# Designs tried in a protein design run: peptides against a protein of PDB entry 6EJA. Part 148

Target 1, 276 residues: chain A of PDB entry 6EJA
Amino acid sequence: VEYMPANPVRIAFVLVVHGRASRQLQRMFKAIYHKDHFYYIHVDKRSNYLHRQVLQVSRQYSNVRVTPWRMATIWGGASLLSTYLQSMRDLLEMTDWPWDFFINLSAADYPIRTNDQLVAFLSRYRDMNFLKSHGRDNARFIRKQGLDRLFLECDAHMWRLGDRRIPEGIAVDGGSDWFLLNRRFVEYVTFSTDDLVTKMKQFYSYTLLPAESFFHTVLENSPHCDTMVDNNLRITNWNRKLGCKCQYKHIVDWCGCSPNDFKPQDFHRFQQTARP

## One batch from the design tools (peptide; made by RFdiffusion4, then SolubleMPNN)

Design b2_p24_3_s1 (from b2_p24_3, 11 letters changed)
Fold by OpenDDE base, seed 4:
Structure b2_p24_3_s1 (fold): chain B 276 residues (1-276), chain A 24 residues (1-24)
Amino acid sequence: as target 1 above (276 residues)
Amino acid sequence: SDDYEVDFDGRGDVRPARPLESVL
């Protein structure tokens, strides 16, 4: 079920890419490209060939830009969150790009079937933020995620240094590191100087897989908590679990595994997933 | 070259088999 919004949202797609899969990225880009959206691409510092290819693409489209800064990120590394946060700041400073939603993607990510479906849905729920929670016991989540452990990213490795405490008064949550965030919340995360945002940025700079939990935790403990929707629109069946065998590489998206797109029938389900 | 098995959590996310010790 699709609607025709009178005021369609415009999306800033942040693509975090690595490796040499230029053709794959090109295919994905073509699949998601629309003239009304914006594309901000970060290429891993180690991926020079891909960077050259992406630069060529960016020169062909006015709504495609490449980050002038490049980080060497590893999967699960704190630097990935830094990449998102810096890209958010950059996008907010681009006054000529009036985007309404922030969506992160990888080269192998296909979150939707059609642009019309995505735009219609987000236009209807433009005041909401879409993050998928783990859906299990929170204490168990903390343990399994290692949120009570201190990590340091160094030499393309996340080192466990020891134990740490969850900040007092903070309700930790998380799940998927794929999210759809509205501009208002991104502004809050980027520019707020309140204790929550400040402490969480510090806390998650030493966190394993920080993007799976940072935005969830900040949102749910913020004045914007009522905008939380427990869905990231990435997959139809969130209960599907597959094992992927990945080559040993120190890259952001270690595996080429991608989720299935949601179906139009999922809209009804999406409408029921909002929580305070 | 070494290969690592990672879990697909059903939401399109991948995590190392032993994230609590170290990653990569």
Scores: peptide ipSAE 0.010, ipTM 0.490, DockQ to the pose 0.064
Fold by OpenDDE base, seed 5:
Structure b2_p24_3_s1 (fold): chain B 276 residues (1-276), chain A 24 residues (1-24)
Amino acid sequence: as target 1 above (276 residues)
Amino acid sequence: SDDYEVDFDGRGDVRPARPLESVL
């Protein structure tokens, strides 16, 4: 998949980190750093030690910034989605950072393939969005994800308030909370005032594990639905040679795929399906 | 803090692992 693109994509890497694993983060950062990309780092509000260390790194590189705001995030909490959404807005407002793709990372990520390979691939498919679906029965997914339940995040806890209905006319989907989104779709999610985006932002503000489903659902029900690729191109799985490997984690399946796992059908998955 | 059954995602991040029907 490697080739020299005439107009190589530039990536905004959004790192959501917590804890005290500074050495691990430093190792990962060195591995993924490139002068042509951008790095926007959110450090959990409770991780002050790590925050100080990350600030030191950001002062050394012009293409590395730390969020001036910090949230106390939990992986199951709605605040994590808020973190991504606010980061997207920030990145779109940074006119001096002309990024083409949004990629979220954690401190546990590590690149397997080269930067050139990643850039070449994304440059070829710059109009696509990469989200991995659960690949199971959707009704079961809804139940296991609690999408038909109302949650309130408070004091780092997700409180179940009761049952709720999924909005009519919305096809809910989800899977991996790791994704690669092009700038155009990020702009749509950030600035659109249409009924879909408005309703989904409201809906997912009371959702457990929202990052596993929000972007999938918005994309599939949007005018951009034809751009979905059922693959998240996890950096940690970039060098996978054969088919996607998935792991069942009770709530959702985790699937990691490399560019080698793509099939032509993946690019037209939702063009052939009825959408509301 | 939540009392979820803890598991790791594909990147090694800690996340809730128990089905909601068993937790709720």
Scores: peptide ipSAE 0.009, ipTM 0.510, DockQ to the pose 0.059; fails the geometry check
Fold by OpenDDE base, seed 3:
Structure b2_p24_3_s1 (fold): chain B 276 residues (1-276), chain A 24 residues (1-24)
Amino acid sequence: as target 1 above (276 residues)
Amino acid sequence: SDDYEVDFDGRGDVRPARPLESVL
């Protein structure tokens, strides 16, 4: 029997999707859907077919909404962070959706445990934020992540401009771009006008793969730093046999590869994965 | 990156790294 908390947390799932992977998204949606949670879906501005499909789903469920705005997100672009930040603001302004946690997902992301297990866990640790940090040398991370490089995103193109300096007094951290953030911290990121949030929003507007570092860095340098848990409670399939498809090569100064999509046969593997 | 490796050679390729696993 699963533990039933007296005041179970409600989750806002934010899905950022693109392309034509409607079937993959449908499978993922069915796997995570629950009547007590909320689903806010952003579809890439260029993915009109997928947008139509998602709109149809949203009309069937009162707790599913689609962003009225759509960005032409590029893989690894700063616009991805903008998408999350705007989604956070939207969700905070939705007074009819009393969510407690923000969780970002894609069509290639699945929870390992049941909804009841996830809710029970988050209800127990509702004051915590879950971000997975890298386990390597931080200087090496900065270099490999390109945090010391300046990027400019404009006209659906992201340009590598050159070198930049990391802001002084900031402890930079990062790792996974999959996170579970409580409402309190999301409110801070969204509405705070302190120097940290302001400076980091500016800095990460010119950052490659910003979601892998922004929330880590803001949290660890904020008054909420003691709420960090080095764990993202996620599973993502990186089956190398599927290969890598370069995306957005024509509009960015790099070759971007998205995570591999899950296959039905992978579900057994997920269930058998040992807990670290 | 735990999710991707970024290579800033001539192309600046972004490549998948290792799978992420839940600890629930």
Scores: peptide ipSAE 0.015, ipTM 0.514, DockQ to the pose 0.103; fails the geometry check
Fold by OpenDDE base, seed 1:
Structure b2_p24_3_s1 (fold): chain B 276 residues (1-276), chain A 24 residues (1-24)
Amino acid sequence: as target 1 above (276 residues)
Amino acid sequence: SDDYEVDFDGRGDVRPARPLESVL
């Protein structure tokens, strides 16, 4: 018998979408939509057609909103973190949306558990934050992620400018850029004026792939550090053949991978994935 | 050739492993 919470958590799903992933987005949206949750969708500034489509959807559902602002989010860009941070602020200011958890999604995401399972799990652990760490040598992680390098986002490109030092006294961590954050921690990240949050926001403004490390680092060095769970509850489509090439050289002075759209042949992987 | 690292969450995601200058 599955646990049914008396006071189920309500989730704010933040969808960051771009390009022509209309079908993928529609499928994913239908799979995750529930009347008790909230959906806040950011469409890339350059994706006007998709934006119009998403706006039409938002008008049909009272719990679906589209960001009034739009950023040009590039792969690996620092602006992606800005998108999350601004969306967090917006969601906190929406007094009519009493959400308990923040979950980020892209068009390349798909649920592997039912809504009831997800809600039951998060309701049981409503005071926790779920971020998956790399679980390896941290020094190696820093080097491979380029955290000791200074980047500048300009003209839709991440320019590598030179070397930098990791701030003293900060334990840097990271891993998956997919996270589940409780409202309390989101409030801290959004409104805290302490040195940690202030310095990390500045530091990560010049960071490649900041979402893979920012929230981990802030959480682990914050008064909320004891709320960290080293796990996330997601699946993405990472196809090495399609997504793990230096195909973004024109955008970032770094080689990496990006999520790919799901295809029918990828669906078998859903059955092989388990959540804790 | 490009060098990449398997996702840290064990779900097959891949991370950048080398600077562009090292790959070229």
Scores: peptide ipSAE 0.015, ipTM 0.521, DockQ to the pose 0.070; fails the geometry check

Design b2_p24_3_s2 (from b2_p24_3, 9 letters changed)
Fold by OpenDDE base, seed 2:
Structure b2_p24_3_s2 (fold): chain B 276 residues (1-276), chain A 24 residues (1-24)
Amino acid sequence: as target 1 above (276 residues)
Amino acid sequence: SEDYEVDYDGRGDWRPPTPREDIL
């Protein structure tokens, strides 16, 4: 028997899509669509055909909207983070959409489990944020991610301008750019004017692959740090261990699992002191 | 610009070494 929450969470799915894969997107959308959730779709500025297709879909459903703004994004570009941040702001300003969780998706994502399984799980852990860390030496991560390098996105290219230092007092972390964030944390990221959020927004505006570490870093250094779960529900090894099936591509598909599949020991809450 | 190899999380998030004109 599957756990049925008394107060099920409502999810804001943010879809960042590009190209011409309209049929794939349509299939994915149909697979993840539920009347109780919200879907906010950003279509790359260059993908006009796809934009028209997505607009057609959005007109059919009251809980589907398309960003009125569109960015030209590239892989690894800082503009991807900007897209997420702006979408978060938009979603928070939509008073008619009472969402509880933010989940990012691409057109290549596909649900492995049912909506009920995902909702049940997130409803059980509604106060947590799910970010998967790289799980390796952090200094090595910084180097390999280029976090100690300054980048500028221009003309569909990430230009390396030189070296930079990580801000003092900040514990940088990262890993997967697929995450599940609760509304409270999204509110913090969006509206906080503290030094952490301000500095990190600035820092990551010149960062390669910013979405892979921005939210990790902000969360772990914030008053919300105790809400981190070192799992994004998309990692293959963890999902397999729990009996979940996941697809492996160049990007990770989401893997929803039933709460009954999880044991307390399966979740690692981030503790800064516990990481080497 | 110089080529720059970017790592991945090792848990299913494979990334190419350089940015390209598509979305991550």
Scores: peptide ipSAE 0.018, ipTM 0.554, DockQ to the pose 0.057
Fold by OpenDDE base, seed 1:
Structure b2_p24_3_s2 (fold): chain B 276 residues (1-276), chain A 24 residues (1-24)
Amino acid sequence: as target 1 above (276 residues)
Amino acid sequence: SEDYEVDYDGRGDWRPPTPREDIL
């Protein structure tokens, strides 16, 4: 018997999408759509075809909106964090959308739980934030992630400019760029003027793959640090052959894995996964 | 080299990337 919460949480799903994967996006959207949740979709500035398709979907559902602004995001780019931060601000300013959790999505990932399971779980732990850490040597993580390196996003490329220092007194952490954040923490990140948030926003403006570390680092060094759960409840389609061959070397002065598009044959995996 | 790790449910998750040479 599944737990049915009396006051179920409502989720703001933020979809950051690009390319021409309209059919896949449609399948993913249908799989995660529920009338009680909210869907805020950012389409890459260069993906006009996809933007038109997404706009058509948004007109059919009152709880689906498309960002009026569009960024030209690149893999590993600092602009991706800007996209999330601006989306968070927008969502907080939407007084007609009473969401409780922020969940980021792409066309290449799914929640690993059914809607009912996810809502039940988040309703039970509505005061927590779910960020999956790397779970390894932190010093090694810093080095391999390039957190001690200065990057600049320019002309659709992430340029490695040189070395930098990690701010003193900051415990850096990171891992998965898929997270579930409660509204309270999103409010803190969006509106706080304390030194932590201010300095981290500046620091991560020159960071490679900032979404994999920014929210972890801010949370763990904030007054909200006790709300962290080392689990993101996400399933991603990681393919070593396709996702870990420096396929974005032309865009970023770094090599890394990326999630790949789901194929219909991958759908069977969604029913077999549940994070403890 | 590039790699990924298996999470709690046996799915892949991000591993730290491999650095390239500095452009300096």
Scores: peptide ipSAE 0.011, ipTM 0.527, DockQ to the pose 0.082; fails the geometry check
Fold by OpenDDE base, seed 3:
Structure b2_p24_3_s2 (fold): chain B 276 residues (1-276), chain A 24 residues (1-24)
Amino acid sequence: as target 1 above (276 residues)
Amino acid sequence: SEDYEVDYDGRGDWRPPTPREDIL
């Protein structure tokens, strides 16, 4: 019997989904669903069929809600960050959902560990934030990410408008756009009016792949900087040709694979795999 | 991005690829 903490954390899972992969989403949802957690689902504005399907699910479960607003998001677009930020605000305003952690997911993400393991781990480290950095040369990262470039999202395209300077005194960081954030930090990002949060929100409104860098940069330059853990407990694999490849990174890990590459039998296999 | 490669369209703009979870 796995030890259950006296005050187990409750997780707000934010699912950002699009397309027609309703079956994949249903499978993923069933795999991660627990009565003690909360599920807030954003469906792309263009994905009406999927939206209808998700609404049906939300009606069946009291701890599942769908965003009343919908954005036409593109991967790499600034709108993705806006989606997360608005979702965070919504979740903080839901007083009937006492969540402790924010975790973002796609339809292709699967847990490779049990819910109990995840909850136990996060309950132990409830004051920490889990963001994975790129672990490379930061100057190269800035260039490759185009952080020194100004972008405008329009017509499902990121238009490069020109060059820009990174704000002085800001230590830019980034890496994975998959993260686990505690409620306190989410509150800070959502409601703080300090110069850091204000400037970063503005800066990242014109940023390519903003979710890969925004939360890292804000956290590391904030009063909460000491809460950063350089691990997101997750691997996302989108390689269709090579199939799903998951690696164990920590005590608890998640695997994101292409919907076409990940089968239900694989999920069970991953759960049965012993920790290294 | 580690998961996505955005295409450079030759005009200095970036075009994100179709997400793999977006099954048409």
Scores: peptide ipSAE 0.021, ipTM 0.575, DockQ to the pose 0.056; fails the geometry check
Fold by OpenDDE base, seed 5:
Structure b2_p24_3_s2 (fold): chain B 276 residues (1-276), chain A 24 residues (1-24)
Amino acid sequence: as target 1 above (276 residues)
Amino acid sequence: SEDYEVDYDGRGDWRPPTPREDIL
C-alpha cells in the first residue's frame, strides 16, 4: 500500500514536442495522464500536423492546454529556454490550475515511477527542486557545454560567434535538462527582477543547450539555493551510440548528444530503471 | 571549424534523496 499524502502535490507537465511523432506522443501522454495534474503542450511552429493532433487531445481533457504561441525550436537552441520560461509564466497566470510542481517532458522522456510514487515523493519533498548535475569537473563541463562561447540563434541555426566570459560571482552548474521545479522557485525565476535572474536570462539567451544549465545556475546562486536536490525522476533514452553523434551540424555549430525516441526495444530500460 | 562535444548523463537515476535538515 503506497503512502497517500494528506495534501498530494499537483503537477504541471510541460510537453515540448516537434516533428511527426504523434503515435509516440499519444502513448507517452496516455501513460502519464492523470486527472489531478495539468498538461501544457508546446508544439513546434513548424509541426502543423502534430499541432492539429495535440489540439484534438486538448479538447477532450479540461486539464490539457496547448500554448497559443508557438516557437520554432531547434536542438540546442536558446529558444527552448524561452519556451520553458514563457510556459512558466503562462502557468503561473492560470489561476484555475493550482499546480505545485513544474516538470518538463518530451517524446523521448518518460517518468521512471508510477504516478502514485511520483506524487508521494514530491509531496514529501514539496519544498525542494530536483536538478541533476553533471557530476564532473566544472571547468571541463563549461568547456564541453560551450558556456564560454557566444551563440546566436538565427534562421533555425545556432551560430557560434566567439568567446565570452562567465559573469563574475556566478557559480555555473548544469547537467540534465530534465527537471522538477516547485512553484515557488518557478515564481522566482519568472517574476524576480534581481540582478541574478536578469543577468542569467540575458546570458543564457546566447547559450547553447541553455536548459541544461540555466535553472541549475539560477537556483544555486539564488536565495533558494538550499532547496537543490541533485537528482531527477526521469528516464531519458540516452543511448550514446545512437545519440552522441554530430548529427545536428546543419542546425548547430556544435556536436553533442540528443535523446533518442523510445522504441519497443527500449522496454528493458524501463524495467532496469524502475527497479527499487 | 573546431568541433566540440556536449555530453552529460541525462539519465535520471531515481534514488530517494537523503532528507536534508530543512526537510526534517
Scores: peptide ipSAE 0.014, ipTM 0.458, DockQ to the pose 0.029

Design b2_p24_3_s3 (from b2_p24_3, 10 letters changed)
Fold by OpenDDE base, seed 1:
Structure b2_p24_3_s3 (fold): chain B 276 residues (1-276), chain A 24 residues (1-24)
Amino acid sequence: as target 1 above (276 residues)
Amino acid sequence: DPDYEVDFDGRGDVRPPTPREDIL
């Protein structure tokens, strides 16, 4: 018997999109669209064509909105975290959108679960936050992520300025920049003025790929630490041969691995992945 | 000046690459 929640959670999907992949976005949007959820779409400041297309869609659906502000986001840029944080604030201020979970997506994402499955699962665990950790040695993670390095986003580039120290008493963690966060934790991150949130926002404003670590670190060091679930319910096309290149060296003073777009031959992976 | 490799998501979560045309 499929579990049907009596009080199903409502999801705020935050879509961060760029480029000209309107068809891919449309496909993804149709796949995830449901009348009971909310869709808040940020289009990169430089993607004017896509912005126009997304605006047209937003006018057709009452539960779809586009950010009135637009950031120029770059790969690995600290501005991506700013985009999420501002989106969170906006969503919390939208009193007419009673969402329970925050889920970030890109145009390259594809759903691996049905809406009913996702809603049922999140409704059962509505008090939890889902962030996937790297699952490796944390010290190595810090070094490889460059968390002990100072970066500055300027002129569409992430400049490596030098070394820095991680604040004392902070347990740094990270992994996936795809997360499912409950409203309570989002409220904490957005409005808390405690030392943890304040310091971490400052620290991560000079961090490479901040979204891969910020929320993990804040959550695990916060009073909400017991709500951590090491799972993001995602499947991705990870091919190190293709993704682990210095392909973004022109953007960031670092080399990194990036997952690849899904191809038709990769779709079989959706059936092979089961996550609790 | 050492260049380090960033291993992102341990499970290889999808990130949209920034198109070159958007950053030029």
Scores: peptide ipSAE 0.016, ipTM 0.536, DockQ to the pose 0.053; fails the geometry check
Fold by OpenDDE base, seed 2:
Structure b2_p24_3_s3 (fold): chain B 276 residues (1-276), chain A 24 residues (1-24)
Amino acid sequence: as target 1 above (276 residues)
Amino acid sequence: DPDYEVDFDGRGDVRPPTPREDIL
């Protein structure tokens, strides 16, 4: 990409990591590290070895910090969303870190595009939010995700407590739990006291796989709904290197191929406009 | 074994069996 933005965006990378894959994390970190970005790392409360390793890294770089709080997270648990939300608040309170975009990562991610390409792209679309929708029947999505069920995370288990109703007037959406959010939207999610944000935070605190739909739902029902792009750029930029093979990782096992080859010229096809 | 499901971005994810069982 020959495009050089006059005002390049700065990215806050939030890494949620667990297990003992310190070497993998180190390689990934080195691959994504840039002096102009910020790295905020949450290490699972149970992963003390990894935490020590990450702390060592953070001490070497001024733009790398580790969360002083640590949650015991299970994949699919509500605590994952809590981790993101708290991280967002922390990042907004860090006045010395002027980030423009929030990007979540795991230790399993690895960039397939250059930093310059990513920055150029996001700088061009700095007012947009990138979330990939499921693109399926919404009713099926609700059922499959268990959004009409109430869950409680306790003792590393998601307990189904019963049925629940989706709040009236809310258009539920979701898909990938990997997203790229601009600072403005993160500010809205963090500090808004409107009914939407308040209700959704409560709703999703008892939700299975909350990160797959919380931000989608909030965005699409918010005054910021017109900023949604139905593409998270994650599979194209970070995970395609793994190809279509199933991989065992300490964080999550996955199989898949890059479903989309998103290019800047394709932006219009992926832009979603919604009315609040 | 974890339940396998194709995620919405085109990847297949292995989901924890416990939470999925609670949905059913």
Scores: peptide ipSAE 0.010, ipTM 0.517, DockQ to the pose 0.179; fails the geometry check
Fold by OpenDDE base, seed 5:
Structure b2_p24_3_s3 (fold): chain B 276 residues (1-276), chain A 24 residues (1-24)
Amino acid sequence: as target 1 above (276 residues)
Amino acid sequence: DPDYEVDFDGRGDVRPPTPREDIL
């Protein structure tokens, strides 16, 4: 029997999807859907077929909405962070959706816990934010992430323009681009006009893979820094042979790995995967 | 079948891969 909290948290799941993997998205959606949560879906501007399909789903469920705006996002693009930030603002303005946590998802990741386990856990730690750090040498992290490089997203490409300095007085951190953020911190990121939030939004508008570092850095340097938990409760499917090639050089002036799509055969593997 | 890998850190969390340093 799963523990049922007296005041269970409600989750806003933000799905950022693209391409034509509609069947995979449907499977993932069915696996994570619950009537007490909220689902806000952004479909890439170029993925019109997928958008039509997602709209049909949203009409069937009162707790599923699709972003009325759509961005053309690319792998490693700064626009991905913009997508999250705008989604956060939208969700805060939806007064009829009383969510407590923000969780981002894609077709390439999966919750490591059942809904009941996740809700129980987050209800116990409702004042915390879950961001997984890289756990390595920070200087090496900065170099590997290209945080000391200036990038410009233009014409569906991330252009490397040159070197830049990390802002003074800022402790940069990052790691996973999968996070669980409480409403209070999302409100801070969305509406704060302090120097930290303002500068970081500007800095990360020229950053490669900004979602892997923005929220970590903002949180750790904010008045909310004591709420950070170094855990994201996610499982991600990686294939080094396929995913760690320079397959996106035509889009980004960088080489890195990307997550791979889940297959039906992976379902059993996910259930059997345990943390060491 | 493709060979899948899940990397966990000491806390059991999946670590995303980072951009290659050789591009710097």
Scores: peptide ipSAE 0.017, ipTM 0.516, DockQ to the pose 0.077; fails the geometry check
Fold by OpenDDE base, seed 3:
Structure b2_p24_3_s3 (fold): chain B 276 residues (1-276), chain A 24 residues (1-24)
Amino acid sequence: as target 1 above (276 residues)
Amino acid sequence: DPDYEVDFDGRGDVRPPTPREDIL
């Protein structure tokens, strides 16, 4: 018997999608759709076909909206963080959508657990934030992520401009760019004018893969640091042979590893997932 | 050999590359 919480959390799913993966998106959307949740979809500025398809979906469901603004996002681009931050602001300004959690998704995501299981879990831990850290040497992480390098997003490319220093007094952390954030922390990130949030927004506007580190770093250095859970409730597929060969060099002046798409043979691994 | 990290909800952590056709 699945536990049904008395006050179940409602989730704002933010979908950042691009390309022509309309069928994949439709499958994913069908799998995650629930009437009690909210879906806010950003379609890449260049993906007009997909945008039209998503608009059709949004017209069919009252709890589905599409961002009126669209950014041209690239892998590793600082604009991805901007997309999340603007989406967060939009969602907070939507007074008719009383969401409790922010969850980001792509068209490639697919849930294995039921909605009821997710809701029950998050309802129990509604005051927590779920961010997965790299779990390794932090100095090595900084170097590999290029956090000590200055990047500029321009002309669909991340240009490496030079070296920079990590701000003094900041404990940098990061890992997965998939996270589950509670409304309170999202409010803090969105509206706080403290030095931490202000400086980090500026710092990460010139950062490669900013979503992998921004929220971790802000959370861990904030008054909300005690809400950190080192788990994003995700499945990560890392194929080092494929993901570590500078495959994105054409759009980023950096080489690094990236998660890869799941294969059908990976299904058995999904069955091994356990509740934290 | 791939390295896999599996968590609660079974969602995939995937970052697809930006298609060239979208950049042009």
Scores: peptide ipSAE 0.013, ipTM 0.486, DockQ to the pose 0.065; fails the geometry check

